Peptides against a protein of PDB entry 7UQJ. Designs and how they scored, part 5

Target 1, 160 residues: chain A of PDB entry 7UQJ
Amino acid sequence: PELYQNFNITPPRGVLFHGPPGTGKTLMARALAASCSSDERKITFFMRKGADILSKWVGEAERQLRLLFEEAKKHQPSIIFFDEIDGLAPVRSSKQEQIHASIVSTLLALMDGMDNRGQVIVIGATNRPDAVDPALRRPGRFDREFYFPLPDVKARFKIL

## One batch from the design tools (peptide; made by RFdiffusion4, then SolubleMPNN)

Design b1_p8_3_s3 (from b1_p8_3, 5 letters changed)
Fold by OpenDDE base, seed 4:
Structure b1_p8_3_s3 (fold): chain B 160 residues (1-160), chain C 160 residues (1-160), chain D 160 residues (1-160), chain A 8 residues (1-8)
Amino acid sequence: as target 1 above (160 residues)
Amino acid sequence: as target 1 above (160 residues)
Amino acid sequence: as target 1 above (160 residues)
Amino acid sequence: MQLLERVF
């Protein structure tokens, strides 16, 4: 936050951590929250799984997303971390496509509605960046992408 | 490996990484593999998910576990990493309980059969250590447990 | 700590985490601190950036290092984590070389002066192990090095 | 293990 203010840089509203599973995306998000928390300035860390948005919030997912963002806004500075954000993508059913579209649209609107003056950061983590709706990856949303590559498969670790 | 040889210490055959999700268990396992690999001594890293043992190896899970351990033994020094090892625990079906029992029994036998002279380390990662069969957590198996706490702002890191 | 006592092994006074940026060095240090903290045994985690030692402690860097080590010693078991420890290395100015030499000498003396019975661990993280003064990397100081390879050598963190 | 054992 302060770094952005000092440089007149609009802080990213959203950061996408992408890369293969077990590359530390979730851990990095937590470590960021922990690192940015001081004794004077605690960061509130909200974690949701993409799959939980669909499965646990059946019929209320959009409302729960709104409430999450409202709570995050009340508890600034805060991080909303979506683990497995690609889990918002429906399984191969048309009914789930509609639910996805609604949830994604809600998330888009919530990210767009975050005043640049807010100290709410959204972090999405995914193993499948291509399964994340491209609209979420546009400027003003998840406008920063951090690739978490596999701990070197090619050069030093032969993961067989 | 070398540290254990130099001190005549029996290397742990198995290490259990446990703690809440996103605490870096999988990352730690990869980082350990990475850190223990030098240009002269590459560690072969075998990764399996607990759920993949049940779901992808339907009817062949025990055989695939044996093959995995044989491959790991051939490619010493090596790490076998089981991510979400609690995913070996069946869902609430009696048929899955039998499959679980067989897989767990096979894993137990494989861990017990690892010659203490071997440079194969087994790492299990779980968010639910209590869902891991207690027999796996006995001495000579996952005899070392590492708790990965939530990097929760409030409780455990007094960053002074 | 306990493992060292049981085997009459001198615990490393210092551990160097090295490897490319974003390989989880800082994260590992935090995860270690977290993992070694139990409810019964909290580890105090002191974090400093190498650059902060030079820039924020202008004219008092050596004293602040001493105070840091004293505080870490008072709050045992503790970890002193130096992120970007290569940031103690001056940029190409002769004046910074003298400051570096003084700070490095102080750090050396502090690491050498840690009683082997102390439960203070120093962790240095660097992206440039060759920029770390070789004297810091000698036995009894950063005598353990852990290479954190790029999670993917080919796929750089494309910070888009 | 060795990392953790070497550190802790």
Scores: peptide ipSAE 0.000, ipTM 0.284, DockQ to the pose 0.102; fails the geometry check
Fold by OpenDDE base, seed 3:
Structure b1_p8_3_s3 (fold): chain B 160 residues (1-160), chain C 160 residues (1-160), chain D 160 residues (1-160), chain A 8 residues (1-8)
Amino acid sequence: as target 1 above (160 residues)
Amino acid sequence: as target 1 above (160 residues)
Amino acid sequence: as target 1 above (160 residues)
Amino acid sequence: MQLLERVF
């Protein structure tokens, strides 16, 4: 937040972490949440899994998304992390496609409704950026993308 | 492998990474695979997701597990990484329980059938160690467990 | 330790994890400590923050460093993790520079005093490798460096 | 390194 204010950089409403599985996307999101939490400013970290939005929130996914964003707005500064956000992508079945499209549309509306002055950041993580709905990747949503490369053999030999 | 030979420590056939979600279990498994691969000795890294073993391998899960272990044995030294291995746990539905039990039994047999001289290591990752079949956590299988704690606020300030 | 003995690789006395904030340095260090701890051989993980060495250990920093290394030597195999090790770097203030120089000198002496046969590994993490005292980065100290790349530089400036 | 030592 303060870096953004000082550099006149509008904080991104959404950030997409993408790259092969096990490249540290979820880890980075958690690390970000805790680094930004100083003793003076605790960042509230909300985590949801894309598959859980579909399976655990059956029939309530949209309502639960709204509640999540309301809670995040109440607990500013906050991070909403969606792990496996490609799990919100429509599956090749017609009935599921409508449910997915509705959930994605709700998420789009919630991201678009975030005031530029809010201290809510949305982070999506995926192993399949091309499976994420292109509408989520447009400006004003997940408009910043970060590739998490496979750590090179050299990088890991250096880490271990 | 070679450390184990020199210390007469039998290399673990299996290692269980457990702890809260986003604590770096999958990242660590990948980091291990790449660290162990020097320019002279490339470790082959095989990755499967517990949920994919059930859903993508419908009717072929056991065959695909056998093929995976055969490929891992061909490409020694190798790591087989099962992400979300608790996804192999029996669901409370009778038909799914039998399929899960069959897949778990196949995995048990494959782990038990690994020659002590083999350079195949199996790593399981879970957010729910208590949801992993206890038979997988017995000696000679996932007999080494590693807890991945939530990075403390201090640890995350240090990561960022 | 033992891999190093078996491959005639001298175990590094120290490893520097560097890279921008949020790249998983501290997480990797903890994950290393946990993976190295089997049921039969528990690695003791000691963690200190560079800033805490200065602020919490005011007037005792050198003594606390000695005690830390003694404890690590007692609890071998062990890892000493210094997070934000650049926090030991002299700040541009004269009185702090002397205190920092004294603490760095103590750390250097402790690293140099580690027997090559000891199972104590020191890991330093920094977001600012150039702010780490060059003497710490010399052979026999933090002589192995590992870069933790950003998810794109644009990423963090966009997230923070 | 030590992780390698305990895994391999």
Scores: peptide ipSAE 0.000, ipTM 0.321, DockQ to the pose 0.179; fails the geometry check
Fold by OpenDDE base, seed 2:
Structure b1_p8_3_s3 (fold): chain B 160 residues (1-160), chain C 160 residues (1-160), chain D 160 residues (1-160), chain A 8 residues (1-8)
Amino acid sequence: as target 1 above (160 residues)
Amino acid sequence: as target 1 above (160 residues)
Amino acid sequence: as target 1 above (160 residues)
Amino acid sequence: MQLLERVF
């Protein structure tokens, strides 16, 4: 946040973490939230799972997304982390497609409505970047993408 | 890299990842290399083991280090990752101490000779930060240190 | 594997990784598979998601589990990793409960039928250890549990 | 971000 203010660079509103499962996307998001907290400046971390947005927020998903973004704005600086954001992709049913379209549209509007001066970062994590709606991956949304490769097998030997 | 140019902040030439084994140092380095790669900007990742620098590069370690840094400069933006950089620390023998001193001196010179405008980041990982030569931990070298704590010890006991 | 033979300790047939999301369970499993691979001895890594066992293997889940264990036995030494193994827990419907009971019973039988001399390790990961069927957590199955704590926020601060 | 920003 403060770095971007000093450089007159609009901080990315959203970052997409993508790559094979178990490459540390969620871990990195939590590490970032922790590491961006100081004793003087605590960052509030909000986590939601893409599949929970569809399944647990039945008929209330758009409202819950709005509330999430409002809470994140109230508790600035904050990070919203969407784990498995590709879980907003419907299973092919007309009703689930409509619910998807509404939720995605709400998320788009919330990301677009983030004032560039706000200290809310949105991180989406996915194993399937191609399953994420291309509209979410446009500038002003998830406009920075970070690939989390499988650590080359030869190199993981040193982690244990 | 680009962020530092816009803020007139000299990017850290080197970062030291330290903490107990299995805390994700090597993983984080790889995740960073990956996350800093975009479709438009691939980051080249070079990995060496501290112990391999002493053992595999017998009589050629300084040359191999120079070549590594030259390749990293040619393939900018790039990350050089030294895993177990404390493995440049000799076991107590006068001959190994001399080889260490020469290799460390070469690494110091290479880190000092990195132009601040270069897009080469050097990451050292160690389980033994105290075994890393203090000269490497001075400003302009590994001047940022990152502690990787054990996830609460009580919780890992069940993994073994 | 070899350690257990030297100590006459039956290697755990199954290990449960549990703890909050993003604590590195999947990462650890992959790191283990990598680290247990040598140039002389490659470990084959099989990954399935608990929710995929219910949703993608409609009417064939038991057969697919048998095939998975047979393939893992053919490609020894091997690791079977079940990510979100709590995803075998049904959402409360009588039909999903029956499917769960059958799949869980099949998994139990497969874990019980693993000869102690086999080089197949089964790793289950969950964010909800209490949602995992207690039968899976008995000796000879997931009889070793490993908690993955949230890295203490204060401890991750040292990564920046 | 700051980690990535400080590292990169």
Scores: peptide ipSAE 0.000, ipTM 0.184, DockQ to the pose 0.144; fails the geometry check

Design b1_p8_3_s3 (from b1_p8_3, 5 letters changed)
Fold by OpenDDE base, seed 5:
Structure b1_p8_3_s3 (fold): chain B 160 residues (1-160), chain C 160 residues (1-160), chain D 160 residues (1-160), chain A 8 residues (1-8)
Amino acid sequence: as target 1 above (160 residues)
Amino acid sequence: as target 1 above (160 residues)
Amino acid sequence: as target 1 above (160 residues)
Amino acid sequence: MQLLERVF
């Protein structure tokens, strides 16, 4: 937030963390929320898992998303972190694809409806960036992408 | 491995990483596997997800666990990392509980059958340590536990 | 801390994380501080940037370093993390070299003055280990070095 | 292990 204010840069509304599992996407999101909080200014961190949006919120996923964004807006500055956001991807049934399309459409609308003045940042994390709906990756949504590669084996050697 | 050799310490056969989601458990396991590999001595890192053991290995989970441990033993020094090891917890069906009990019993036997001279370390990661079978947490198995807390708000402040 | 107590090992007073930018040095330091904190035993994490010691603390850098170490000692167990510790390196002016020498000398004295019984760990991170004053890398200071290299392409494949 | 053991 302050970095963006100092540079007159509009903070990205959405950031996509992508890369293999266990590359630190979720940890980085938490570390960011941590590092941006001060004694005077706590950043509220909301976390949801993409699969939980589909499986635990059956019939109320859209409502729960709206509540999440409203709560994040009330507790500004805040971060909404969607872990495994590719878990919003349609599971292999036409009925689940329709439910997916409704949930994704709701998330799109919520991301689009975030006024530029809001101190709410949305972070998505995925192991499968190609399984994330392309509409989520457009400008004004998850328009910043950060790749989290596997720590390479050669990376291992100089730690000894 | 070398640290244990230098101190004549028997390396723990199993380490449990536990704490809230996105606290870096999986990243730490990878970073450890990374940090312990050298140009001369690569540590082979095997990763499985607890839920995949139950859901993807239906009817062959015990065989796949045996193969995993055999492969890890062939590629010593090695780390077997079980992410979301609490995903081995019984799903709410008697048939799935029996399958769970068989898989957990197989994992217990495999951990117990690791010769103390083996350079195979097993790391389990969970957000729910209480959902991990207590038998897995006994000496000779996951007998070292590392808590991965949420980065506390107070720890955030002195990073500025 | 507990691992050192259990093995009667004197914890290193200082650990140097080095390697290319974006290799997870800062993330690892935070993950360590997190992973060693429990509900009963929080590790306090202090972070400073090497360049900030020179640029923001002009005329008070030595005092700020002393305060940092005193505060870390009050909040044991604690980690002091110096990110970009190579930023303590003299910038190309004789006056800045004298200021650097004074700051580095103060840091050396503070690291040397940490009683072995203290539960304060100092972590330095750098992209340029050769730019870190060799005096900081001596036994009793940053006497453990961990390299964080770039993830190479070939190590990426076996984690799939 | 070594990193955790060397740090904590």
Scores: peptide ipSAE 0.000, ipTM 0.317, DockQ to the pose 0.087; fails the geometry check

Design b1_p8_3_s4 (from b1_p8_3, 4 letters changed)
Fold by OpenDDE base, seed 2:
Structure b1_p8_3_s4 (fold): chain B 160 residues (1-160), chain C 160 residues (1-160), chain D 160 residues (1-160), chain A 8 residues (1-8)
Amino acid sequence: as target 1 above (160 residues)
Amino acid sequence: as target 1 above (160 residues)
Amino acid sequence: as target 1 above (160 residues)
Amino acid sequence: MQPLERVF
């Protein structure tokens, strides 16, 4: 949050961590929270798993997202970390259209409704950035993307 | 570096990452460097292993540390990451006192000699913070400590 | 385990993760375990540090290795991860020959005695593949090697 | 030996 304020860079409302599984995306988000937390200024870290929001929060996912963002706003400075955000925000063209569309639209609205004065950063982590709704990747949302490469694709290719 | 400048928080000269092995301390330091690096502002990441400095740089360790800090100052903004810093800076009470004491004293002097105007952050990673010389943990040195828990045994238990 | 079954690839009995420190080898092994674990099929992950087996298990290291492999067989599908396996299985030509040789020979026998029907994968991680006994790197043992490069020296160079 | 992680 303020890290970006102090750059006079409009704090990215969202940062997308993408790259293969196990590249440390989740761990990175936690340590960003930790590193940005001083003894004087603690950053509150909220973590949710995208698939859990869809599966466990069926019918309440939108409400739970709203509550999460409200809590994050109350506990500023804060980071909301969505692990496996591709599970939460699949491309709208996927046939599970309506429920996903409503949740994604809610997340879009929540990200758009974050006043630039807010000290809430949203970090989405995904193994499949292309599975994330492009609307989330627009300016003012997940407008910054960080690729977490595997240690070389060739290392994965020999696991394959 | 500037992340903290922009908070008007005196950038911590040093950050100690501590916690059990495999908690991603090293990966965290790298991704902090990456996340703080923009296309406009690249952060230079220097990595050294503590045990390697003691073993490989016998008789030159102090000079190599000085050169490392000079290089880091030349390539600001930068991060110096010491992995296994407990191997470089064991507690002075350990009987290998003199060589360790000289290297630790050099590291102390280098950390103290970092002008607050510098955009160099030093990250030390250790599995054993108690094995790190307490002098390194004083204000103006590794004055911020981040515990990298094992992904909570309970987070493992909820993966259970 | 099943990842390889679904490829009709005889699951490698052992996989050697090698590369510089902090390239995420340990994290990758964990993430492989996690990604191969479904809600329907949980993979049990066993972790040991090579140096700890030699130092902490002096006189019982062989027995402890046998017990580890038995436990891994009981809790199939499973992954045994040896971190710093170069600490466990140094090259046989190293003067600490006899104790190392007995432990390495036990590990060899345990890897050889894993029936191909077993759903146990052994992952060894090392910063120094050349320090690992070549006998461990033969077919039916650590027959697959994955280089975990440093995030490209060029990615470090663009961080440089 | 307890599994250090059961990754479920």
Scores: peptide ipSAE 0.000, ipTM 0.230, DockQ to the pose 0.080; fails the geometry check
Fold by OpenDDE base, seed 3:
Structure b1_p8_3_s4 (fold): chain B 160 residues (1-160), chain C 160 residues (1-160), chain D 160 residues (1-160), chain A 8 residues (1-8)
Amino acid sequence: as target 1 above (160 residues)
Amino acid sequence: as target 1 above (160 residues)
Amino acid sequence: as target 1 above (160 residues)
Amino acid sequence: MQPLERVF
């Protein structure tokens, strides 16, 4: 009997929603969470804005990330949604490196440390996928990327 | 009492994700599968690339499709995701007709033979919806189409 | 212990899918409904076209909306999908005001009257978010907006 | 046979 390799696609450890601003990345994540939640099965949705983690949690951003992932694990099934994740995890080669580098490293470690048995999905949303550290886009992290395209400018003018 | 047609939306027998390359069709299918999976309820996700079915299963493509649908039925709830489905099911009037026509006919029969009681969703992704056989886009098959739009080139340049 | 605001995202009372025509708003709603339906848990999907509610139910549109929401509550978990919701709920300041204003007011009241404990998600789809009454876009109603972007015209020409 | 991905 040919054992069809059931790729138990363990829920991706991370999904990157990338695309221009106003393409509904945040809402897709919320719609997914809402659609999968039942009275029997509530999905816990954790939302953080990348820039807010850096600005509001200066000096505690790493600890807050750890606590976020711990809470997500406690309340699984869970979605951790990072809006504007490029604000949290800029490319390491950017001139604002040291404070960002530790947070990026912490996020990498937290994503790598998610055992495949946990029902925690991390969704990162960005308008600038190239501003996201390539290490986050590797297999076992944000290994799934969803591109949210902009309307044609002429077609955006049909909504004006 | 006007029985509001409870569209008991029996899970669509098929959903066509169409739109330009890099619009995240594959990822949406995976994100949907991941978001709907729980410890109590695992969705089995079957992924095939349309061109790979033709190239890797030359002479057995029909049998492999039957086996795929049988496995999906055994492991329901299931998603069968065909990436680049236009490679599997080109328009019948294309000059490469005979080998493709039998595979298309098999896929049509398999989609038609899915009883509405089964929790098997077929998602086809294509960059070329017009290259997909119109018979696949009829009610009871890929009767639901999701268009994945491209970013405005000028707005893609705002991500550069 | 800092209670991380478990955004128990109570399923949003409403999700607005907005964006240009042919961006797959309707299909996303259906794909979400389908992906979340199981043998154990069927999501009842109610679909209405905004313009059809006005045209087919002239003089009874309010009653039909009430019945729709009552049926959705009886058959929870449920999705009420309004396609072209801008046809149902135009901006109040439009010169066609009186007949639309009562229907908008009824929809507002129905959305406000959905207890947070109910598993009823309302999805409105529109090509013209600015043509939707801003009152529908307030918290507790369509407080979540998903933008479905158009392909770049130049990239739409790559699908032609 | 290409492996069937089971999304848990």
Scores: peptide ipSAE 0.000, ipTM 0.196, DockQ to the pose 0.108; fails the geometry check
Fold by OpenDDE base, seed 4:
Structure b1_p8_3_s4 (fold): chain B 160 residues (1-160), chain C 160 residues (1-160), chain D 160 residues (1-160), chain A 8 residues (1-8)
Amino acid sequence: as target 1 above (160 residues)
Amino acid sequence: as target 1 above (160 residues)
Amino acid sequence: as target 1 above (160 residues)
Amino acid sequence: MQPLERVF
């Protein structure tokens, strides 16, 4: 939160955390949620795993996404965290085009429908940013990307 | 390593980190690797995602596991971290019994084959400890289990 | 960053991450740095370990701190992360009073000398917030504190 | 859906 203020950066509607596995993306999202919550101002943290949305919500994924965003909107200030978002919104590949396209389109519409004044932040985490539909990475959606490098082994050895 | 020494605890051959998604399991594994590495004593951190081992190493998963453990043994002191280990070693279910059984059996054998004197620690992380083959959770394998709760909302508010 | 904007919180000059070891403080700092960096606006992340500043920079710690802050100021927007900041700025204890006092005083002066408009954020991480000189925890310095609980102590005791 | 956590 404050980091964007200090940098005069317009708060994104969506933030994409990407980087190698286990670089702390999910933890960061949680700790961000946890850093923005004060005793006075509680942030509601919603978490979904992208692949779980596709697999568990076959035929209802769109409705569940809408419900998630509505619930997040109802519980503002809130964070929606999608872990493994590439599993929810993969690049449109030929063989499963329709179902993926509908979920992607729904997510796009939900992100676009967020008022910039809204107290809902969407965080997507992925190990494969290039596997995320580029439409999600456009301004007004996941327009901020945060690379989680492996702490450079040297830098981590300097942390070690 | 030193944490176990300081507590006079016999270092486990394997540690299972379990708890809800985004509770910091992967982070903790990395931070442990990072806390045990000094400028004098570098720990090699190997990381694999359980589902990636199954999906990317179709037909070679056993070989790749052996190679991973050999490499970890060669680069002692080392940590092998399996993220989403339930994806690598699920409870034996009927439909895919043989392939899962072989990978599980290989992992079991590799963990059993680690000398207690070895400077190789295996950490498995899962959101579903009950989906991990119980054979992996026995003494001499993942005999230490570490629950990562959702940071209690209050405790997370203290993080907040 | 943006989380502070959304919450109408004045961005701190300094943020103290505190909590038990392995709660993800260092990772959070890195991920925040990574989260504030876009392809368009790269944030320079400076990291130092508090104990390393004292041990490696005996007699030059003050100069190195000044240089670090100057470098961070030169490479704005930037984050200065002090891991184990209690090792850099301990509570003034009798036996090593003078050297610690000078480093603490230098850090205080450097934090006070940051214009509130500056695009430099200081993050300190510690496992012992009470071992950090209280002067650092005052408004205009590390005026935001973020506790990193153990993922529920009970669950971490299930982890130990 | 239940909020996973109310983060205060």
Scores: peptide ipSAE 0.000, ipTM 0.211, DockQ to the pose 0.064; fails the geometry check

Design b1_p8_3_s4 (from b1_p8_3, 4 letters changed)
Fold by OpenDDE base, seed 5:
Structure b1_p8_3_s4 (fold): chain B 160 residues (1-160), chain C 160 residues (1-160), chain D 160 residues (1-160), chain A 8 residues (1-8)
Amino acid sequence: as target 1 above (160 residues)
Amino acid sequence: as target 1 above (160 residues)
Amino acid sequence: as target 1 above (160 residues)
Amino acid sequence: MQPLERVF
């Protein structure tokens, strides 16, 4: 929120962090949350892992998503961070389709239902942007994408 | 390797990065690999996720671990990074015990078999250090532990 | 602080992170701040952008720097991170010289005035290390430099 | 539920 206010930028509703594993996507999301928090204006950071929402909440994943968004809305300004979002919202593939489709549909509806005036930002992190349902990557959802490349190994940290 | 040489520190055989999710454990491991690589001396970085070794290599996880350590030894100086190592080497809990015990035993043997003169460093990252088999946390294995705390909210980023 | 204590290393007074844009300098500084904080020992992270100190605080930049160092000293252990420090401390170039010289001189004095026993670390990040006043890069100031290279594509992370 | 880090 404040980062975007300081830049006079309308905060994106959703931001997709993508890139190889361990490129600092999660750390950046936390760093953004921290940098936007002041003594006067604290930002609540909600973190969930995509695979955990599917595996731990069998049959209640949709309810958990709704609850997460409600809590985030209640504790504005806030950030919802989905780590490994490709584990939550896989591209519609045939065999496990219905359950995954319901969760994706719920997430889509929750993102669409976020009033533009809300101080809730959703950040998704993935190692596989192509495995994320394209519907999530549309305007009004994860409409901004940031690539996190592998740190190049050739980095001679010359500790002089 | 070079970071430890520059500090005249014997490189630990194994380093455990632990702390809450998204504290930069994986990023730090990559940054360390990068910082130790020069144009003349490249460090090979091998990354595996603990849960992936269990789930993708059912019945071959031990072989994959051996192969990983052999490849790391062949490509010295090198870093083996296990992300979510608690998923690879859970504390010996009752029901899935035998397969997990074999994998843990293999990893223990591989870590013990690393000659002190080897330029292979093993880094494990976990959100749950207490879920990592204590045998892995003994001297000669993951004998150095680094806590990665959540960015403390009280870090008043007073963007004055 | 704790990272340096764990290594029995005297923490550098100043560390310069340099390398191309987007190489993770700022992220690493935040990760270091996070990794040095514990539940018992919180590290306060102060972040400033070099250009912002010049542009936002015309005529008060020196006072803001003094205040920043005083606050950092009061909230030890702490990290002061200057992002784009080349914007704060340009190499003495002719026409805008006097104001820039005063700010650089103040920063130099503040870094020199940090007692070695203080738990304040200063991190500067720049894309242009050659644009940073060499006086800042002397022993007792930014005396340790870390290069953050562009991710070279040729680091075949063979994710086998 | 993974702990809600209330970044208060």
Scores: peptide ipSAE 0.000, ipTM 0.340, DockQ to the pose 0.062; fails the geometry check

